# Peptides against a protein of PDB entry 8OXM: the designs that were tried, part 287

Target 1, 371 residues: chain A of PDB entry 8OXM
Amino acid sequence: FKAEFRLAGGVNLPKIIDCVGSDGKERRQLVKGRDDLRQDAVMQQVFQMCNTLLQRNTETRKRKLTICTYKVVPLSQRSGVLEWCTGTVPIGEFLVNNEDGAHKRYRPNDFSAFQCQKKMMEVQKKSFEEKYEVFMDVCQNFQPVFRYFCMEKFLDPAIWFEKRLAYTRSVATSSIVGYILGLGDRHVQNILINEQSAELVHIDLGVAFEQGKILPTPETVPFRLTRDIVDGMGITGVEGVFRRCCEKTMEVMRNSQETLLTIVEVLLYDPLFDWTMNPLKALYLQQRPEDETELHPTLNADDQECKRNLSDIDQSFNKVAERVLMRLQEKLKGVEEGTVLSVGGQVNLLIQQAIDPKNLSRLFPGWKAWV

## One batch from the design tools (peptide; made by RFdiffusion4, then SolubleMPNN)

Design b2_p26_3_s3 (from b2_p26_3, 15 letters changed)
Fold by OpenDDE base, seed 2:
Structure b2_p26_3_s3 (fold): chain B 371 residues (1-371), chain A 26 residues (1-26)
Amino acid sequence: as target 1 above (371 residues)
Amino acid sequence: SVEKELEEMYEKALKELKEKLRELSG
C-alpha cells in the first residue's frame, strides 16, 4: 500500500488506495467504509452468471452483450476493497459534477446543474402535476450533451462509431438485466463509463429486487434512460441498436427463467445477503444535501437491536421474498400490468416507461432525472 | 500479501456461490 490515498468523488468519499501487487504493478483499490460491499459482491456474481447466459446465446455473443463487472472483496460486513476500474469516470462527473462539466462547456447558457437541482427540490413535496411542469421547464433549459463524451475521447471516426455502438450495447444489456434483477438507485454517480471501451460500469448495487419502489420517494422507472443516456447513443437514440440489443437480452433472460429464478431464490434466502430495504438505508439514499452534515458516526448502535423478534420479521421477510420471486417470474414470462407481452412488446413498454417525463419528474431530485 | 488474501477470499466466495448454485441446479 502507498501511504498516500486519494478521495474519489461521491457521497461516501471512498478512499482510493494505490496498492503495489506482488507483481510490482500498482493497482488502484477503492475502499468503501460505509457501504455493504457484500451486496455489490453478490450482485457482481449474478452479473457474471447473466454474462455466461449471454455468451451461450449466439445472437447476444455476436453482439458482445455483457455487463461490465468488477472484483469486490468484502473485508467486513460494512467495509471492503473494490477493484477500482482504472480509466472509468462517473457519468455525473463528466456531465455536471465538475467546474468544467460537459453541460457547462457545451451549453453555457442553459441552467446550471445547481439551478436544475434547486428547482426540482423546491417542488419535491408538491403535486405530480407541479413536478411535471417544473421538470419540463428544467429539461427545456438543460439540453443533453453526452454525445460529446465519445467525440472527445475517440477522434478517429471509425473508432468513434465502434465505441458509440459499445456504449449503446452496454446501456441495453445493463438496462434489461438491471430491470430483471430490479436494480435501483441508478443515479449519475453510480454509473461509471470506461474512457477506453465506452462501456458502463454499474456500482453501488445495494438497491435490488425492486426495493427502490418502497423508498419514501418510489422509483418510477425500470432503468436509467434519461436524455443524456440517450444522447450518448447518437442520432438513432433508443431506436435500432439499443432496442434490438434490449430485445436480444430480454429473450435470453426469458429463455433462462428457471436458472434465474433458482439463482435469485438462493440469494433472497441467503442470511449473509441483506437485500431488504431498511429505514436507515432509505434515509441515507434519499437524504438531502443539507442533512448529510448531521449523521455523526455515532450509530455504531449494536447490530443486536435488529435481532428483534426473529419470528415476526421472518414471516414478513418470507412474504417479501415470495413477492420478489413472483414478480421476477412475471417479468421472465413477459407479464406486465397483468398482460402477457412478447419480447418486443415488453421491451417497448420498458423503454416508454423509462423515457416518460411523467415518471422521470416523480423521481427523487438526487437521482437527477433531467441529466 | 493483502491483495493475494483478497483474491483468495474472492475466489473462495465465488466458489462457494457456484457450489450452492450447482447444488440447487441439480
Scores: peptide ipSAE 0.008, ipTM 0.368, DockQ to the pose 0.024
Fold by OpenDDE base, seed 4:
Structure b2_p26_3_s3 (fold): chain B 371 residues (1-371), chain A 26 residues (1-26)
Amino acid sequence: as target 1 above (371 residues)
Amino acid sequence: SVEKELEEMYEKALKELKEKLRELSG
């Protein structure tokens, strides 16, 4: 380990530590304090399995459909070493960094990211109609710019085209796998883009198995497919390559139903895999940026001795686990809203749900659904 | 301790998961 560390951005101030391996290679490690790195580690293993399924299928293999993974070494429930995704940048940092964000650079006359957030926070407790109206105003005055990521990084037109396809495939694979695993919407800082491959890396997998639906502001989208995410695909948007890659990924997932159910069942009943949403985690995930500064949780370690009666936890836990498994089985059968859909029908519904401005307007403003 | 039993159950579940992943990879 080098004596020097860098602070990464974010609430938990993760420490980036440069490690020299026994091979003499320097590897950046992100040491998260207090984050449940175990959840990330488990989800990375599930992603590796999904990748194995995708590599076995000829159609997904030909399309190079994969979800990017990173190494997680959990040291405890609350500490571990993450392989820092070297050569990646958070999508949120590229898009809405306060000084040099792509929105400010390419759309200097649009609303600032702060103005957008403020407007949406003002209506956070308002009706869905009022949220929708303000969201549409925000969207009108905050036009997508993520197309410029590939244009800035890849100057050769042929390389640019291939990287835009790699991005589109990565979004498709991660969206469908993420939907199956119930990852829901993803905060823009928790989606990294590889500056060389244009592939996405999802980090901080603290919401899984549709637990985002039980947040104080419930998730209303199956995955993040916001306007900037779509803009990165180029002129075709969600049509063509993205849709086809979603369909092929969904086909593999549905054809792997027994495997996926078995794995998720083992994980749901793993007593060390805390996938359940708790009030503190919910508060953390839906904190206001202003509250990020004040909530140094000097929550003394002592008050977590809430003697949750083991018996009431067990029955409630089992019912939630059963519900998650039932919903996973429905997804893998193509059951949406009580109707059995084809792969194409299911993927179409999911895309429509994910891009619906009514659904997006209902998301927690801190997650920046206008980005 | 409950923590140790939980760790043993996790190691077992993780082992079973790895074995199942191997069977599925074979």
Scores: peptide ipSAE 0.007, ipTM 0.344, DockQ to the pose 0.022
Fold by OpenDDE base, seed 1:
Parts: C-alpha cells; structure tokens; sequence
Structure b2_p26_3_s3 (fold): chain B 371 residues (1-371), chain A 26 residues (1-26)
C-alpha cells in the first residue's frame, strides 16, 4: 500500500488507495469508510439479475443493454474495499472540474460551476417560480458540453459513433432500471463513465426504493437525465436510440414483474440491508457545502437511546416496505398517477419528467441539476 | 494476491446472496 491516497469523486469522498500487488503491479482500490457498502454490494447483485433478464431477452441482448457493475467486497458492515472502476472518471469530474472541466474548456464565457451552484443555493428556500427562473438563467449561461467526451476519447469517426451509441444505451438501461429500483436522481460524482467503453457505472447506491422522495428536498425526477447527460447522446438527444432502449428495457422489466418483486421483497426484509432513509443519512446527502466544515462526526452514536419499542419500529418498517413493494408493482404494471400506461407511454412520461426544467429546478442544488 | 482474495470474497458474497435469493424464490 502506498501511504498516499487521492480523494475520488463522490458524495462520500471515498479514498483511492494505490496498492502494489504481489506481482509488482499498481492497482487502484477505492476505500469507502462509513458507507453502507452492503447497500452497494446488494444493488450490484440486483443489477446483475437485471442484466441476466436483459441478456435472456432477444431485443435487449441484440442492443447489448446492460448495467455496468463493479466488485464490492464488504470487509464489515461499515467498511470495505471496492474494486476501483479502472479506466473510469466521474461525469462531474469531466464536466465541472474547477481547473480543466469540459464546461470551462469549451464554454469559457459561460457561468462557472461555482456561480451556477451559488445562484441555485441562493434560491433554495424560495418559491418554485423563483427557482425555475434562476434555473433557466443558469441553464442559458451554462450550456451542455458532454458531447465532447466521446469526441476527445474517440478520434476515429466509426469508433466515435459506436461509443456514442454505447453511452446512449448505457444511459437508457441505467435510467430505466434505476427508476424501477427507485434510485432517483444521481449526483454527478456518483456516475462514472468508462473512458474505453463509454458506458456508465453507478456508484454509491445509498438512495434506493424512492427514498429520495422523502429527503428534505425531495427528488422530482425519476432518474438523472440532465442537459449534459442528454448532450452526450448527440444531436438526437432523448429521441431514437435512447427512447427505444428505454422502451425495450422497460418491456423486459415489466415482463419480469414476479421475479423483480420477489428479489426486492427479499432485499427489503433482509435485516442486513439498511435501505431505509434516516435523518442523519438525509442530512448527509443534502448537506450544504458550508455546513461540511463543522460536522466533525464526533457523534458517538451512543447505541443506548434507540430503545424505542422494537414493535413500533418493526410496524413502521413493515409499512414502508409494503409501500415500496406496492409502488414497485405499480411501476411494473405501468401505473403512473393512477393511470395504466403502455411501455411507450410510461417511458415517454418518465423522459418528460426527467428533462422538465420545472422538475430539475426543484432538485437539491448540491446535485447540480444544470449539469 | 490481495486481488484474488478480494475476488474470492466477492464471489463468496455473491454466491451467498444468490443462494439466499434462491431459497426465498423456492
């Protein structure tokens, strides 16, 4: 192990440790501390099951629709080693790195990422109308640049085109599976892109089963489909390949309803899988950058005082689990807002919800919905 | 190698969950 570590991108600032193997090769390892690595591990297994379903279907197999997975080795309930996704970069790092981010390189006259964040933080407690107006001003002065990822990495036009399609398919698959699993919006640092495949890797899966809707600033989008995410697809945006891949993924998910319900039911009732939102987790996920300095986690969680009646906790947990299962069943039936939709209708609704500036303007500013 | 041990631990954890999921789907 080298004594030096780098901070990875991500909400939880995971440490990248360079390890020298017994073979003398340097390998990067991601050490997450205090994260529920079990949640990441479990969600990777769910993704593998979804991938198995997608591989069994001829239409999704032909399109190579998969969610990229990574190896999670839980060392304890609160510690583990992640296989670092070698050859990946956080989308946020590529787009909005302060020194060399693509927005600064390609749009030097636009607002800085910091200016955008500041403007949106200033209106965080304001009306939805004020948030929308400021979000539109931010968007006007912060134009998408993620198209340049594939252009920088893939100079051959045929390879470039193939990789842009791989990216678009990866976004579609992860968006629909992420919606079914209730991952919601994803922080830009928690979406990695593979520099060789152009496929996405989702990390830090600490919000699942629509628990993002119960955050202090509730999620308003079914998945991250921000302007840069769309720009990476090229000139067709959400139309054509993306939409068709979403529809085919949703078709497989809906046709696998029983299997998915059984899998999720098992996970929801696994006492080792803490998927529930708690106030501390909510605070951590939506902490303001200004508040990061003072929370020295000297909170000794004195294990003592959570002697709340085991019965009331169990009943409340069961009611939440039942609601999650019911909502999952609705999604898998195409029930949106009490209406049964076709696969195309459901996918269309989800895309429209995800790209709606009104929904995006209402997201937590820390998650950078303008990126 | 640490990688092989990590891979074996991951494969074991994956196997245990697949077994648990099979027991619950049966």
Amino acid sequence: as target 1 above (371 residues)
Amino acid sequence: SVEKELEEMYEKALKELKEKLRELSG
Scores: peptide ipSAE 0.008, ipTM 0.405, DockQ to the pose 0.024
Fold by OpenDDE base, seed 3:
Structure b2_p26_3_s3 (fold): chain B 371 residues (1-371), chain A 26 residues (1-26)
Amino acid sequence: as target 1 above (371 residues)
Amino acid sequence: SVEKELEEMYEKALKELKEKLRELSG
């Protein structure tokens, strides 16, 4: 391990440690806390299983539909290293870096990323109507630029096109599998892009099983399909390749219902896999500048209320686990809002939900729904 | 200039691809 660490861009982001392997290759390593690494490790195993299912199906195999996985190396009881895929960059670093982000380079007269963030924070406690109006103003003055990622990295037109297809397939596969698993917290720093393959690497898999819906500001989208994510697909956007890859991924997931339910059941009842949302985690994910001042730990919260009977905790946990399994079963049957949908109908609904500016405007400002 | 070169490259790439996709679908 080199003694030098870099913070991934952001105050609370995991430390990136450059590690020299025994092969003499430098590998960036993401250092996270134990619990986060365990969550990531478990979800990587689920992604590997999903990849196995996708490789067994001829249509998804021909399309090379896979979720990019990374190695989780537990280092200690409180720390571990994620093998950061060498040659990956956070989408947020490329798009909205303060110094030389793609938005600043290609759209210098648009609102800055900071101005957009500020405007959305100012309306955070306002009505949904006011949030929507400000979000539309932000979107009008912050136009997508993510098409330029592949154009900058791949100068050969044939390679550029192949990489744009790889990107679109990666977005589709990760979006559908992420939806099935209820993966949340898909902000622009938790999604990396590989600079060589144009495939996405999803990190920070701690918000799963729709636990993002119980955050103080609920998640209102099934996956990240924001304007820049769509712009990276090129002129067809969500139509054509993306939609077809979503449908083929969803078909494999629905046809694998028993396997997926069995695996998720084992995970939900693993006493070592903390998938439940807790107030501290919720606060960490959606920290407000105003909330920093009141978190003086008044140590005087009386010890008395902590005797919630172990039985009531276990019963409450089991009810939440059962609800998660039931909702997973519904998704895998194509049950949305009490209606059974075809694969195409379900995928269409999810795409519409993910691109709806009303849903996007309701997200926590830190999620950066305008990017 | 860079934006225009990127657009021209994009249009060329789209054209070459539509040709290759026609050849592969034929």
Scores: peptide ipSAE 0.006, ipTM 0.316, DockQ to the pose 0.012

Design b2_p26_3_s4 (from b2_p26_3, 13 letters changed)
Fold by OpenDDE base, seed 3:
Structure b2_p26_3_s4 (fold): chain B 371 residues (1-371), chain A 26 residues (1-26)
Amino acid sequence: as target 1 above (371 residues)
Amino acid sequence: SVEEELKKMYEEALKELREKLRELSA
């Protein structure tokens, strides 16, 4: 191991460590110090299985629909090493870097990323109506620029077009599979883009099975389909390629119902896989800058020895697991809000929910729904 | 069946992951 480390951007301040392998190759590794990387490792295996299902289907194989996966080596229950995806950048780093982000470069007269965040934090405790009004003002004064990612990286028009299609397919595949698995916490630092392929890499898979809905500020969108995400698709936006790729991915997921239920059932009952939301994890994910000062580490781990009888914990856990399985079965049947939808109807509902400014305005400000 | 093969592949991958976790925790 080299003694030099770099901090990656993001709330969790992951350390990038350069590791020399036994092959003499230097590999950048992301060391997360507080995340249960077992969850990331397990979810990467689920993504590999989803990719296998997508490769078996002729329509999804022809479209090259895949979720980008990375190697996770869990080192302990509390620490591990992610293989850093060489040639990836967080979408947040490209879009809203404080020094030279794409919003500042292409839209210098718009609100700064800091001004947008401040405005949304000021209304965080206010009504949904006030949040919506301020969100619309922020959106009006912070226009999308993510189209410029492919334009900067791919100067040849034919290559540019192919890479924009690869991006759109990657967003579609990851959005639908992410929805089926109930992935949350899809903020701009948890989504990387590959600078060579234009494909997305989803990291930090610690919010799964719709556990984002039980956060103090519930998640209100099925996946990240914000204005910059859509702008990266180009002029067609969510129509055409994106919609068709979502429909074909959803078709494969629905046709693989028994396989997906069996996989998720094994995961939900694995005692080594802590997928449940706990109060400390919820606090960490939605930590306010004001709360950083008072969280001295003196929350004695001792006092939350609520020895709830093992039987009551097991019964409560089993009821939550059963509810997750039931909701997964509903999604895979196309049951939304008590109604059975076609693949096209279900995908349309999910797209509308994801782009609705009323849903986006209700998200935690740290999710940056205006980006 | 395709499901039994996927389940078997998953059980093998989980077993390998658990073995690697034990080796790294030792």
Scores: peptide ipSAE 0.020, ipTM 0.480, DockQ to the pose 0.020
Fold by OpenDDE base, seed 4:
Structure b2_p26_3_s4 (fold): chain B 371 residues (1-371), chain A 26 residues (1-26)
Amino acid sequence: as target 1 above (371 residues)
Amino acid sequence: SVEEELKKMYEEALKELREKLRELSA
């Protein structure tokens, strides 16, 4: 281990440690000091299984549909070493970095990322109508720029086109797999893009099994398909390649229903896998940047009391687990809002839900649904 | 079956994860 660490961007200020492997190669390791990397590790295993299913299917294999995975070495319940995806950048850092974000570079006359966040925070406790109006104003004055990622990184037009397709396929695969696993919306700092492959890497998988729907500001989208995410696909947006890759991924997921149910059931009842939303985790995930300063002192004291009320927790836990399994079964049957949909119908509904500005306007402002 | 293989791979991976978590929690 080198004594020098870099802070990665993001809510938890993860420490990047350069580790020299036994092979003499320097590997960047992300050390998260507060996040339960067990959830990340478990979700990476589920992603590997989903990738195995996708590789076995001819149509998804031909399309090279995969969810990018990273190595997670949990060091404790609250700490671990992520093998940092070398050559990745958070999409949020590329898009909305305070100094040199793509929005500021390409759209200098648009609202700043801070102005957008401020406007949306001001209406956070307001009506859905007021949120929608302000979100539309923000969106009008904060135009997508993520198309420029591939244009900056890939100067050759043929390579650029191939990488934009790789990006689009990665978004499609991660969106559908993420929907099946109930990952919900993803903070822009928790989506990395590989600067060489243009594929997405999802990190910080602390919300799974639709637990984002029970947050103080519930998730209203099945996955992150915000305007910048769509802009990165180029002129076709969600149509053509993205839609087809979503459909082919969903076909594999639905055809793997029994396997996926069995996997998720084992996870949900694993006593070492804390997937449940707790109030502290909810507060942490939807904490305002302003509130980060105040909560630092009190987290040390009450580790002892949460152990005692196990019996009432078990019945509530089992009911939540059963509900998660039932909802997963519905998703895998194509049951949406009590109606059985075809793969194309289900994927269409999910895309429409994910891009609906009414749904996006209702998201937690900290997650920057305008980006 | 493909399912039994995936289940087995998962059980093995979970077992390995649990063993690592136990070693790290000790």
Scores: peptide ipSAE 0.015, ipTM 0.400, DockQ to the pose 0.021
Fold by OpenDDE base, seed 1:
Structure b2_p26_3_s4 (fold): chain B 371 residues (1-371), chain A 26 residues (1-26)
Amino acid sequence: as target 1 above (371 residues)
Amino acid sequence: SVEEELKKMYEEALKELREKLRELSA
């Protein structure tokens, strides 16, 4: 084991450990907390099931629509190693790394990522109108560059085209499945891109079942479809391949309603799977960078197993679980705001919601909706 | 059915996950 820890970006500051195997090969390993590993592992199983549904359908199979999954290798009671997908980079690291990020390289005269974040933090407690105006100013002075990822990695035009297509398919599949599971917006450090396949890997799956909507700054988008995410698709953006892949994924999800409801029901009532939002988790997810320095909680994990005082906590939990199941059933029926939509209508609404600058301007600034 | 098979695969995967989590918790 090399004692070099790199902080992977992301909420839980997962430690990247470079491990030299007995074979002399360096393997990057991500060390996370136990609870995050359980959540991630459970969500990986759900993704595998979604992949099975997508592989059984001829239209989605022909399009190779899959969500990239990773193996969770638990190491200890309190720590596990995620088998890090070798050859992945966080989208946030590629785009907005302070030293060599693509925005700085390709757009040196634009605002820095820090300037953008500062401007958006200054208006965090302001009106929606003020947030929107500042977000539009930030967006005007911070132009998307993610098209250059595939151009840098894939010099052959035919390979470049295939990889851009693989990326677009991966975004579509993960966006729709992520919406169905209520993953919502994803921090730029919690989306990895594979440097060989151009496929996305979603990590840190601790917010699911629309629990992002009950955060102190509620989530306003169904999934991350920011300007850089769209720019990576190329000139057609959300039109053509992306839209069609979303529609075909949504068709499979809606046609698998009973299966998905059964899966999620088993998850929601699993005593080992804590999907509920708690105040500490909410604070941690939306902590300001200024507050990160002092709150090293000495999580004295006093193993006060807060014995769920069985009676009243169970009723509140059951009501939340029922609400999640009802909302999942609505999504799988195409019910949006009390209206039944076609697959195309539902996908269109979700895309419009995800790209709307008014919705993006209302997101927590720490999640960098301008990237 | 496909649904029963997926449910069973999920229950097995969840069981395997629970067993791994128990082995780690032991």
Scores: peptide ipSAE 0.018, ipTM 0.489, DockQ to the pose 0.021; fails the geometry check
Fold by OpenDDE base, seed 5:
Structure b2_p26_3_s4 (fold): chain B 371 residues (1-371), chain A 26 residues (1-26)
Amino acid sequence: as target 1 above (371 residues)
Amino acid sequence: SVEEELKKMYEEALKELREKLRELSA
């Protein structure tokens, strides 16, 4: 083990460790806490099942629509290592790193990432109208640059074009499957890009089944489709390849309704899989920089044997699980806001919701909706 | 049938998932 570890962002974020394998190859490993590893492992297995569905369908197979998965290796009862995809970088590290971020390099006269975050934090307790106005000012003075990722990594024009298509397909597949599973907390540090394939790797899968909607600041978008995410697709943006890949992914998901319901039902009622949002997890996910100073509870994982008083918690749990299953069934039928939509209609609604600056302006500032 | 093969693969995947969840919880 090399003594140098890089923190992939904030204090409790996964530690990246460079390990030399017995084959002499350096492999990056991600070390996470026990509970996050269980949630990630479960969601990786669900992604593998979704990939199997996508490979069986001729139209999704021809488009190579897949979600990138990683292996979870338990090291101990309290720690595990994620086999990190060698040659991945967090989107946030590439875009908004303080020293050499792409925004600073390509747009030196725009607002800094810190100025944008500060402006959005100042309005966090304000009206939705004030949040929208400040978000529009931030967006005007913080222009997207993620197109430069593929341009820096892929100098050959034909390779560049193929990698931009691979990126667009990866965004589409992960967005639709993520929406079906109700994945939240899709901030710029929880999404990695592979420097060789241009495919996305989603990490930190602890907010699932729309539990992001019950956070103190509710999630208002179905997936991350922010301006930089769209800029990485190139001149067509969300139109053409992205939309078609979303539609084909959604078609496979809707045609697999019984299977997906059975999978999710087993997961929701598994006593070993804690998917429910708790107040401490909610506080941790939406900590304010001002609150970081006082509440360093060493969340030693040991003391939160909050003995679930089994009886009254079970009835409330079952009602939440039933609501999650009903909402999943609605999504898989194309029911949005009480209306049955076609695949194209549903995908269009989701894209419009994800790019709406009113929805984006309402997100927690730590999600960085302007990136 | 393709549906029976699909169902069997899902039953096997669900079994494997439950085994992995037990191993991660042990």
Scores: peptide ipSAE 0.027, ipTM 0.541, DockQ to the pose 0.019; fails the geometry check

